# Peptides against a protein of PDB entry 3HTU, part 72

Target 1, 75 residues: chain A of PDB entry 3HTU
Amino acid sequence: RRPEEWGKLIYQWVSRSGQNNSVFTLYELTNGEDTEDEEFHGLDEATLLRALQALQQEHKAEIITVSDGRGVKFF

## One batch from the design tools (peptide; made by RFdiffusion4, then SolubleMPNN)

Design b2_p24_7_s1
Fold by OpenDDE base, seed 2:
Structure b2_p24_7_s1 (fold): chain B 75 residues (1-75), chain A 24 residues (1-24)
Amino acid sequence: as target 1 above (75 residues)
Amino acid sequence: MEEEEKRRKKDIEEVKKRLEELKK
């Protein structure tokens, strides 16, 4: 799958679960219990980051970096 | 293993807290 396709799947999950405007660590999205049954569970961080960057271009997400780590906010 | 999971959860909460404060 292309990054854009992964991004679509991720955003669909966010929307279905009603978690728009929520923040996640990158680890939670691919390794958390909440996404255990999703196709993107277990996705490598590099591909995940590219997927989120694709969503960012569409203003559907914003990657955030803080001293403690990285995460993403969905809109 | 349980302690490691506990530590990881705390780290996640800390990051989420900071992220939420930055992007309200």
Scores: peptide ipSAE 0.089, ipTM 0.605, DockQ to the pose 0.081
Fold by OpenDDE base, seed 4:
Structure b2_p24_7_s1 (fold): chain B 75 residues (1-75), chain A 24 residues (1-24)
Amino acid sequence: as target 1 above (75 residues)
Amino acid sequence: MEEEEKRRKKDIEEVKKRLEELKK
């Protein structure tokens, strides 16, 4: 799958599960309990970032980097 | 195993808190 395709799957989950406006760490998004049954569970961080960047261009997400790590907020 | 999970959970919560503060 291409990054934008992964982004679509991720955002579909966000929308269906009512996680809009929620904040996730990158680890939580692909390794957390809430996404265990999703196709993108276990996705490598590099690909995840590209997927989220695609969503960010569509104003559907915002990637945030802090000293403690990276996270994302969905809209 | 339990302590590892607790530690990860705490770390996630702290990061989330920081992220929320930045977005507020």
Scores: peptide ipSAE 0.094, ipTM 0.631, DockQ to the pose 0.047
Fold by OpenDDE base, seed 5:
Structure b2_p24_7_s1 (fold): chain B 75 residues (1-75), chain A 24 residues (1-24)
Amino acid sequence: as target 1 above (75 residues)
Amino acid sequence: MEEEEKRRKKDIEEVKKRLEELKK
């Protein structure tokens, strides 16, 4: 799968699970309990980041970096 | 294992709080 395809799957999960306007750490998205049954569970961080960047271009997400970690807010 | 998970969840929540404050 291409990064933009992963982004599509991730956003589909966000939408159908009612997680719009929610914040996640990158680790939580791919290793958290809420995504255990999703295809993108276990996705490597590099590919995840590219997927989220694709969503940013569509104004569906924004990656945020803080002093001790990174996360994403979905819209 | 259980204590490690508990600590990780706390850390995640702290980061999420900071993220929400930065992009609210």
Scores: peptide ipSAE 0.096, ipTM 0.629, DockQ to the pose 0.048
Fold by OpenDDE base, seed 1:
Structure b2_p24_7_s1 (fold): chain B 75 residues (1-75), chain A 24 residues (1-24)
Amino acid sequence: as target 1 above (75 residues)
Amino acid sequence: MEEEEKRRKKDIEEVKKRLEELKK
C-alpha cells in the first residue's frame, strides 16, 4: 500500500470510531489496544509518518512534535 | 510485563497532555 492508501484507512477508522479532534501518539495509533483489529496495526513508524503527512496535506490531520515525543490530531 | 505496560501508559498520557497544551 502507498502512504496515501494507509492514510485513508487510518482516517476511516478515526471517523467510524468518532474520534475526530482527538490526539494520539504515533505509538498509540499502531500499537495501542484501540487499533488492534485494524489493518494498520503494527505499521512501521516511517510509513505511518508518511501516511499522516498525506492526510495533513488534505487538512485532515496535524502532526505535532514536542520534546517528549510526536503525536497527531485528526480533524 | 504489567509494570512495563503501566509505565508506557503513563508516558503516553504525559505526551498527550503536552500535545493538548500546545494545541490550545
Scores: peptide ipSAE 0.092, ipTM 0.633, DockQ to the pose 0.047

Design b2_p24_7_s2
Fold by OpenDDE base, seed 3:
Structure b2_p24_7_s2 (fold): chain B 75 residues (1-75), chain A 24 residues (1-24)
Amino acid sequence: as target 1 above (75 residues)
Amino acid sequence: EEERKKQEEKDKEIVRKKLEELKE
C-alpha cells in the first residue's frame, strides 16, 4: 500500500470508531490495544509518518513533533 | 507492559498540552 492508502485506512478507523479524544501518540496508533484488529496495526513508524503527512496535506490531521513529545490530532 | 502504558499516558498528556499552547 502507498502512504496515502494507509492514511485512508487510518482516517476511516478514526472516523468510524467515534473516538472521544482525537489526539494520539504515534505509538498507540500502530501498537495500541484499540487498533489490534486494524490492518495498519504494526505499521512501521516511517510509513506511518508518510501516511499522516498525506492526511495533513488534506487538512485531516496535524502532526505534533516537539522535542519532548510526538503525536497526531485528527480532524 | 504496565510501565509502557504509563509512559504512553505521559506522552499523550505532553501532546495535549502542546496542542493547547499552539491554540493560544
Scores: peptide ipSAE 0.124, ipTM 0.671, DockQ to the pose 0.085
Fold by OpenDDE base, seed 5:
Structure b2_p24_7_s2 (fold): chain B 75 residues (1-75), chain A 24 residues (1-24)
Amino acid sequence: as target 1 above (75 residues)
Amino acid sequence: EEERKKQEEKDKEIVRKKLEELKE
C-alpha cells in the first residue's frame, strides 16, 4: 500500500470509531490495543509518518513532532 | 505494560499541550 492508502485506512478508523479524543501518540496508533484489529496495526513508524503527512496535506490531521512528545491530531 | 500505558497517557498530554502552544 502507498502511504496515502494507509492514511485513508487510518482516517476511516478514526472517523468510524467516533473518537472524542482526536489526539494520539504515533505509538498508540500502530501499537495500541484500540487498533489491534486494524490493518495498519504494526505499521512501521516511517510509513505511518508518510501516511499522516498525506492526511495533513488534506487538512485531516496535524502532526506534532517535538523533542519531548510526538503525536497527531485528527480533524 | 501498565507502566507503558501510563507513559502513553503522559505523552498524549504533552502532545496536547504542545499543540496548544503551536496555535498560540
Scores: peptide ipSAE 0.118, ipTM 0.669, DockQ to the pose 0.086
Fold by OpenDDE base, seed 1:
Structure b2_p24_7_s2 (fold): chain B 75 residues (1-75), chain A 24 residues (1-24)
Amino acid sequence: as target 1 above (75 residues)
Amino acid sequence: EEERKKQEEKDKEIVRKKLEELKE
């Protein structure tokens, strides 16, 4: 899958699940219990970042990467 | 596992705070 295709799957999960908390760490998206049944579970961080960057271009996500924390907010 | 979950919650809080700082 291409990064934008992964991004689509991730965003679909966010939308379908109706998450009360729209802020995620990068780790919990691919390694958390909430996504263990999703196709993108176990996705490597590099590919995840490219997927999220694609969503960010569509104003569907905002990536937060600082020295003391990493995560993403979905819109 | 519990310690990992606690750390994840802390990371989320850091991310939220940083996001708010970016808005200001």
Scores: peptide ipSAE 0.116, ipTM 0.665, DockQ to the pose 0.086
Fold by OpenDDE base, seed 2:
Structure b2_p24_7_s2 (fold): chain B 75 residues (1-75), chain A 24 residues (1-24)
Amino acid sequence: as target 1 above (75 residues)
Amino acid sequence: EEERKKQEEKDKEIVRKKLEELKE
């Protein structure tokens, strides 16, 4: 899958679960219990970042990268 | 596992605070 395709799957989950406007760590998106049944569970961080960057270009997410933590907010 | 969950919650709080600062 391309990053854009992964981004679509991730955003679909966010929408279905009613978690828009919520903040996630990168780890919980791919390793959390809430996404165990999702296709993107276990996705490597590098690919995840590319997927989120694709969503960011569509103004559907904002990636937060600071020295003391990383995460993403979905819109 | 419990310690990891606690750390994740702390990370989320840090990210939330940083996001709020960016939006102000």
Scores: peptide ipSAE 0.117, ipTM 0.664, DockQ to the pose 0.085

Design b2_p24_7_s3
Fold by OpenDDE base, seed 1:
Structure b2_p24_7_s3 (fold): chain B 75 residues (1-75), chain A 24 residues (1-24)
Amino acid sequence: as target 1 above (75 residues)
Amino acid sequence: MEEEERQREEDKEIVRKKLEELKK
């Protein structure tokens, strides 16, 4: 899959999950309990980041960088 | 613009807190 395709899958999950919390660590997306049944579970962080960057270009996400790691907010 | 900046800082703090919980 291309990064854009992964981004689509991730965003679809975010959109249909019904969660109020739209801020995630990158770890939560690929290693968290909430995504265990999703195709992108276990996705390497490098590929995940590229997927999120694709979503960011579409104004659907914003990658958040802090001293101890990264997260993302979905819109 | 101020509100957006405030929100970004709050979102950063949320990420920080989540990361802190992960390391525990």
Scores: peptide ipSAE 0.676, ipTM 0.906, DockQ to the pose 0.839
Fold by OpenDDE base, seed 3:
Structure b2_p24_7_s3 (fold): chain B 75 residues (1-75), chain A 24 residues (1-24)
Amino acid sequence: as target 1 above (75 residues)
Amino acid sequence: MEEEERQREEDKEIVRKKLEELKK
């Protein structure tokens, strides 16, 4: 899958589960309990980041960078 | 504008706290 395809899957989960406007760490998306049954669970961080960047281009997400790591907010 | 900026700072703080918990 291409990054934008992963982004689509991630956003579909966010939207359908009512997680819009929620804040996640990148770890929570790929290793968290809430996404255990999702196809993107276990996805490497590099690919995840590219997927989120694709969503960000569509104004569907905002990547949050802090000193100790990154997170994301979905819209 | 100010409200959005405040929200961004709050979101950053949420991320920081979550990362702190993961580090433990």
Scores: peptide ipSAE 0.676, ipTM 0.906, DockQ to the pose 0.929
Fold by OpenDDE base, seed 4:
Structure b2_p24_7_s3 (fold): chain B 75 residues (1-75), chain A 24 residues (1-24)
Amino acid sequence: as target 1 above (75 residues)
Amino acid sequence: MEEEERQREEDKEIVRKKLEELKK
């Protein structure tokens, strides 16, 4: 899958799951309990980042960088 | 702009806290 395709799957999950908090660490998305049944679970961080960057281009996500790592907010 | 910046800082703090929990 291309990063854009992964991004679509991730965003679909975000949209359907009715999350209380739209802010995630990258680890939560690919290694968290809430995504265990999703195709993108276990996705490598590099590919995940590219997927999120694609979503960011579409204004559907914002990658958040702090001193200790990265997160993402979905819109 | 000010409200957006405030929200961005809050979101950063959320990420920081989540990352802190992961380190435990």
Scores: peptide ipSAE 0.676, ipTM 0.906, DockQ to the pose 0.870
Fold by OpenDDE base, seed 2:
Structure b2_p24_7_s3 (fold): chain B 75 residues (1-75), chain A 24 residues (1-24)
Amino acid sequence: as target 1 above (75 residues)
Amino acid sequence: MEEEERQREEDKEIVRKKLEELKK
């Protein structure tokens, strides 16, 4: 899958679960209990980041960088 | 503009707290 395709799957999950405007760490998305049944569970961080960057281009997400790591907010 | 900046700072704090919990 291309990063854009992964982004679509991730955003669909966010929308279905009613978590728009929520903030996640990257770890929560790919390693969290809430996403165990999702196709993107276990996705490598590099691919995840590219997927989120694709969503950011569409103004559907914003990547948040802090000193200890990264997160993302979905819109 | 100010509201957006405030929201971004709050979101950053949320990420920081979540990352801190992961370290524990």
Scores: peptide ipSAE 0.660, ipTM 0.902, DockQ to the pose 0.933

Design b2_p24_7_s4
Fold by OpenDDE base, seed 2:
Structure b2_p24_7_s4 (fold): chain B 75 residues (1-75), chain A 24 residues (1-24)
Amino acid sequence: as target 1 above (75 residues)
Amino acid sequence: MEEEEKRRQEDKEKVREKLEELKK
């Protein structure tokens, strides 16, 4: 899958679960309990980041960078 | 503009808190 395709799957999950306007760490998206049954569970961080960057270009997400790591907010 | 900046700072804090919890 292309990063854009992964982004679509991730955003669909966020929307279905009512997590829009919520903040996540990158880790909990791919390693968290809430996404265990999702296709993107276990996705490598590099691909995840590219997927989120694709969503960011569509104004559907915003990547948040802090000193200890990164997160993302979905819109 | 100010409210938007405030929201961004709050979101950053939320990320920091989550990351700190992961370290534990």
Scores: peptide ipSAE 0.625, ipTM 0.878, DockQ to the pose 0.941
Fold by OpenDDE base, seed 3:
Structure b2_p24_7_s4 (fold): chain B 75 residues (1-75), chain A 24 residues (1-24)
Amino acid sequence: as target 1 above (75 residues)
Amino acid sequence: MEEEEKRRQEDKEKVREKLEELKK
């Protein structure tokens, strides 16, 4: 799958699960309990980041960078 | 504008807290 395709899957999960406006660490999205049954669970961080960047270009997400790592907020 | 910045700072803090919880 291309990053854009992964982004679509992630955003669909966020929207359908009512997680819009929620903040996640990148780890939570791919390793958390809440996404255990999702296709993107276990996705490598590099691909995840590209997927989120694609969503960010569409104004559907905002990548948050802090000193200890990164997170993301969905819209 | 100030309220938006405040929300951004709050979101950053939430990320920081979550990351701290992941540390062993």
Scores: peptide ipSAE 0.627, ipTM 0.878, DockQ to the pose 0.909
Fold by OpenDDE base, seed 1:
Structure b2_p24_7_s4 (fold): chain B 75 residues (1-75), chain A 24 residues (1-24)
Amino acid sequence: as target 1 above (75 residues)
Amino acid sequence: MEEEEKRRQEDKEKVREKLEELKK
């Protein structure tokens, strides 16, 4: 899958689960309990980041960078 | 604009807290 395709899957999950306006760590999205049944569970962080960057270009997400790592907020 | 920046700072703090919890 291309990053844009992964982004679509991730965004669909966020929307279906009603978790828009919530913040996530990148680890939480791919390794958390809430996404264990999703296709993107276990996705490498590099590909995840590219997927989120694609969503960010569409104004559907904002990548958040802090001293200890990164997170994301979905819109 | 000020409110938006405040929300961004709050979101950053939420991410920091989540990351700290993962370290525990």
Scores: peptide ipSAE 0.631, ipTM 0.879, DockQ to the pose 0.941
Fold by OpenDDE base, seed 4:
Structure b2_p24_7_s4 (fold): chain B 75 residues (1-75), chain A 24 residues (1-24)
Amino acid sequence: as target 1 above (75 residues)
Amino acid sequence: MEEEEKRRQEDKEKVREKLEELKK
C-alpha cells in the first residue's frame, strides 16, 4: 500500500471509532490495544509517518512534535 | 490566534503525558 492508502485506512478508523480531535502517540496507533484489529496495526513508524503526512496535506491530521517524540491529532 | 495557540499547547502537553506513560 502507498502512504496515502494507509492514511485512508487510519483516518477511516479514527472517524468510525469517533476519535476525531483526539491525540495519539505514533506508538498508540500501530501498537496500541485499540487498533489490534486494524490492518495498520504493526505498521512500521516510517510508513506511518508518511501516511500521516499525507493526511496532514489534506488537513485531516496534524503531526505534533515534542522533545520526547511525536504524536498526531486528527480532525 | 491566541486560542489556537492555546489548543496547540494543550495538544502538545497531551502528547508529552502519553509519551511519559510509555516510558514507564
Scores: peptide ipSAE 0.623, ipTM 0.877, DockQ to the pose 0.907

Design b2_p24_8_s1 (from b2_p24_8, 13 letters changed)
Fold by OpenDDE base, seed 3:
Structure b2_p24_8_s1 (fold): chain B 75 residues (1-75), chain A 24 residues (1-24)
Amino acid sequence: as target 1 above (75 residues)
Amino acid sequence: SEEEEKKKLEELKKKIEEKAKELE
């Protein structure tokens, strides 16, 4: 899958899950309990980042960088 | 250890959430 395609799958999960918390660490998205049944579970961080960057270009997400890691906020 | 890593991730999440609020 292309990064854009992964991004679509991730965003669909975010949208359909109805979660009140739209902020995640990158680890939570691919290794968290809440995404165990999703196709993108286990996705390598590099590909995940590219997927999120694609969503960011569409203003559907914003990658957040702090001193000790990265996360993402979905819109 | 696994517990230590979990704690680090929790702290990371907190920092990300705090920064995310600044983007609202």
Scores: peptide ipSAE 0.553, ipTM 0.859, DockQ to the pose 0.867
Fold by OpenDDE base, seed 2:
Structure b2_p24_8_s1 (fold): chain B 75 residues (1-75), chain A 24 residues (1-24)
Amino acid sequence: as target 1 above (75 residues)
Amino acid sequence: SEEEEKKKLEELKKKIEEKAKELE
């Protein structure tokens, strides 16, 4: 899959999950309990970042960097 | 340890949430 295709799958999950918060650590998306049944579970971080960058270009997400690591906010 | 890793991730999440609020 291309990064933008992974991004589509991730965003579909975010949109359908009905979670209170749309902010995640990268680990939560690929290694968290909530995504165990998703195709993108276990996705390597490098590919994940490219997927999120694709969503960011579409203004559907923003990658957040702090001192201890990175996360993402979905819109 | 696994517990230490969990704590670090929780702290990271908190920092990300705080940063996200600044973007609102």
Scores: peptide ipSAE 0.559, ipTM 0.861, DockQ to the pose 0.870
Fold by OpenDDE base, seed 4:
Structure b2_p24_8_s1 (fold): chain B 75 residues (1-75), chain A 24 residues (1-24)
Amino acid sequence: as target 1 above (75 residues)
Amino acid sequence: SEEEEKKKLEELKKKIEEKAKELE
């Protein structure tokens, strides 16, 4: 799958899973318990980041960088 | 350790959430 295709799958999950929070660490998305049954679980961080960047271009997400890591906020 | 890494991720999440609020 292409990054933008992964992005679509991730965003669909965020939109349909009834999540209370729209902020995640990158680890939560691909290694967390909440996404164990999702196709993108286990996705490598590099590809994940590219997928999120694709969503960011569409203004559906914003990658957040702090001193010791990165996360994302979905819109 | 695994527990230490878990704690680090929790702290990271907190920092991300705090910064996310600044984007609102």
Scores: peptide ipSAE 0.562, ipTM 0.863, DockQ to the pose 0.872
Fold by OpenDDE base, seed 1:
Structure b2_p24_8_s1 (fold): chain B 75 residues (1-75), chain A 24 residues (1-24)
Amino acid sequence: as target 1 above (75 residues)
Amino acid sequence: SEEEEKKKLEELKKKIEEKAKELE
């Protein structure tokens, strides 16, 4: 899959999962308990970032950088 | 340890959430 395709799958999960929290660490998305059954579970961080960047271009997400790492907010 | 890593991730998420508030 291309990063854009991964982004679509991730955003679909976020939209349909009924999550109250729209903010995630990158680890939560690919290694967390909530995504164990998702196709993108275990996705490498580099590809994940490219996927999120694709969503960011569509204003569906924003990658957040802090001193200790990165996360993402979905819109 | 796993507990230490979990704690680090929790603190990271807290910082991300705080910064995310600035995007509202």
Scores: peptide ipSAE 0.564, ipTM 0.863, DockQ to the pose 0.829

Design b2_p24_8_s2 (from b2_p24_8, 14 letters changed)
Fold by OpenDDE base, seed 4:
Structure b2_p24_8_s2 (fold): chain B 75 residues (1-75), chain A 24 residues (1-24)
Amino acid sequence: as target 1 above (75 residues)
Amino acid sequence: MEEEEKKKLEELMKEIKKKAEERE
């Protein structure tokens, strides 16, 4: 899958899950318990980042960078 | 997951959440 396709799958999960918390660490998205049954679980961080960047271009997500790492906020 | 790694994740999450709130 292309990064854009991964982004679509990720965003679909975010949208359909109806979660109140739309902020995640990158680790939680691919290694968290909440996504264990999702196709993108276990996705490498590099590909994940590219997927999120694609979503960011569509204003569907915002990558948050702090000194200790990165996270993402979905819209 | 090791306890130290878990704590690190929790601390990171707090920072991310705080920064996300600041951007709202």
Scores: peptide ipSAE 0.227, ipTM 0.728, DockQ to the pose 0.802; fails the geometry check
Fold by OpenDDE base, seed 3:
Structure b2_p24_8_s2 (fold): chain B 75 residues (1-75), chain A 24 residues (1-24)
Amino acid sequence: as target 1 above (75 residues)
Amino acid sequence: MEEEEKKKLEELMKEIKKKAEERE
């Protein structure tokens, strides 16, 4: 799958699970308990970031950067 | 986003880093 396709799957989960307006670390999205049954669980961070960047272009997410890493807020 | 959200994210990331080091 391409990053854009992963982004679509991720956002579909966000919308269906009612996680809009929620904040996650990248780790939570791919390694957390809440997504263990999703296709994107276990996805490498590099590909995840590209997927989120695609969503950011569509104004569906905003990537947050802190000294210890990155997270994301979905809209 | 709100400042409180940033603080939460930062603390959570610190905890994850600590746990990762303990598991290595």
Scores: peptide ipSAE 0.176, ipTM 0.679, DockQ to the pose 0.134
Fold by OpenDDE base, seed 1:
Structure b2_p24_8_s2 (fold): chain B 75 residues (1-75), chain A 24 residues (1-24)
Amino acid sequence: as target 1 above (75 residues)
Amino acid sequence: MEEEEKKKLEELMKEIKKKAEERE
């Protein structure tokens, strides 16, 4: 799958799951318990980042960087 | 080790969520 395709799957999960918390660390998205049954679970961080960047271009997500790491906010 | 990783995640989440709120 291309990064854009991964982005689509991730955003579909966010939308359908009705998450009460729209902010995630990158680790939580691919390694967290909430996504264990999703196709993108276990996705490498490099590909994940590209997927999120694609969503960011569509104004569906915003990548957040802090001194200790990165996260993402979904819209 | 596991507890330390949990603490790291908690601190990271606090910082990220705080920054996200500040941008709103």
Scores: peptide ipSAE 0.212, ipTM 0.716, DockQ to the pose 0.811
Fold by OpenDDE base, seed 5:
Structure b2_p24_8_s2 (fold): chain B 75 residues (1-75), chain A 24 residues (1-24)
Amino acid sequence: as target 1 above (75 residues)
Amino acid sequence: MEEEEKKKLEELMKEIKKKAEERE
């Protein structure tokens, strides 16, 4: 799958699941319990980042960087 | 996950969420 395809799957999950909190660490998205049954679970961080960057271009997400790591906010 | 790593994740989330809120 291409990064943008992964992004689509991720965003679909975010939307369908109706998450109260739209902010995640990158780790939570691919290794968290909430995504265990999703196709993108276990996705490598590099590909995940590219996927999120694709969503960011569509204004569907914003990658957040702090001193201790990275996360993402979905819109 | 080790307890120490769990704590690190929690701290990271706090920082990320704080920054996200500041951007709203």
Scores: peptide ipSAE 0.238, ipTM 0.736, DockQ to the pose 0.799

Design b2_p24_8_s3 (from b2_p24_8, 14 letters changed)
Fold by OpenDDE base, seed 1:
Structure b2_p24_8_s3 (fold): chain B 75 residues (1-75), chain A 24 residues (1-24)
Amino acid sequence: as target 1 above (75 residues)
Amino acid sequence: SEKERKEKLKKLLEKIKEKAKELE
């Protein structure tokens, strides 16, 4: 799958699960309990970032960077 | 340890959530 395709799957989960406007660490998205049954569970961080960047271009997400790591807010 | 990992995750999440408020 291309990053854009992963982004689509991730955002579909966000929308269907009612997680719009929620904030996640990158780890939670791919390694957390809430996404254990999703296709993108276990996705490598590099590909995840590219997927989120694709969503960011569509104003569906915002990648947040702090001193200790990164996260994302979905819209 | 799992406890340490959980604490680090919690701290990171709090920082991200605080910064996210600036985007509201």
Scores: peptide ipSAE 0.344, ipTM 0.794, DockQ to the pose 0.884
Fold by OpenDDE base, seed 2:
Structure b2_p24_8_s3 (fold): chain B 75 residues (1-75), chain A 24 residues (1-24)
Amino acid sequence: as target 1 above (75 residues)
Amino acid sequence: SEKERKEKLKKLLEKIKEKAKELE
């Protein structure tokens, strides 16, 4: 899959999951309990970042960097 | 350890959430 295709799958999950907060660490998206049944579970971080960057270009997400790591906010 | 990782992730998430408030 291309990064933008992974991004589509991730965003579909975000949209239908009904999460009260749309902010995640990168680890939560690919290794968390909430995504165990999703196709993108276990996705490597490099590919994940590219997927999120694709969503960012579409204004559907923004990657957040802090001193201790990275996360993402979905819109 | 897994416990330590969990705590680190928790702290990271809180920091991200705080920064994310600026994007709301």
Scores: peptide ipSAE 0.355, ipTM 0.798, DockQ to the pose 0.814
Fold by OpenDDE base, seed 3:
Structure b2_p24_8_s3 (fold): chain B 75 residues (1-75), chain A 24 residues (1-24)
Amino acid sequence: as target 1 above (75 residues)
Amino acid sequence: SEKERKEKLKKLLEKIKEKAKELE
């Protein structure tokens, strides 16, 4: 899958899951309990970042960088 | 350890959430 295709799957999960918390660490998205049954579980961080960057271009997400790591806010 | 990682993730998440508030 292309990064933008992964992005679509991730965003679909965010939209369908009824999550009230729209902020995640990158680790939570690919390694968390909430995504264990999702196709993108276990996705490498490099590909994940590219996927999120694609969503960011569509104003569907914002990648957040802090000193200790990265996360994402979905819109 | 898993415990240590969990604690680190919690701290990271808090920092990210605080920064995310600036985007609201």
Scores: peptide ipSAE 0.342, ipTM 0.792, DockQ to the pose 0.830
Fold by OpenDDE base, seed 4:
Structure b2_p24_8_s3 (fold): chain B 75 residues (1-75), chain A 24 residues (1-24)
Amino acid sequence: as target 1 above (75 residues)
Amino acid sequence: SEKERKEKLKKLLEKIKEKAKELE
């Protein structure tokens, strides 16, 4: 899958899962318990980042960078 | 350890959440 396709799958999960929080660490998205049954579980961080960047271009997400890590907020 | 990693991730999440508030 292309990063854009991964992004679509991720955003679909965010939209349909009924999550109260739309903020995640990158680790949570691909390694967390909440996504164990999702196709993107276990996705490498580099590809994940590209997927999120694609969503960011669509204003569906914003990657958040702090001194010791990164996360993402979905819209 | 896994426990330590979990705690680290928790702390990171809190930082991310605080930063996210600035985007609202």
Scores: peptide ipSAE 0.355, ipTM 0.799, DockQ to the pose 0.835

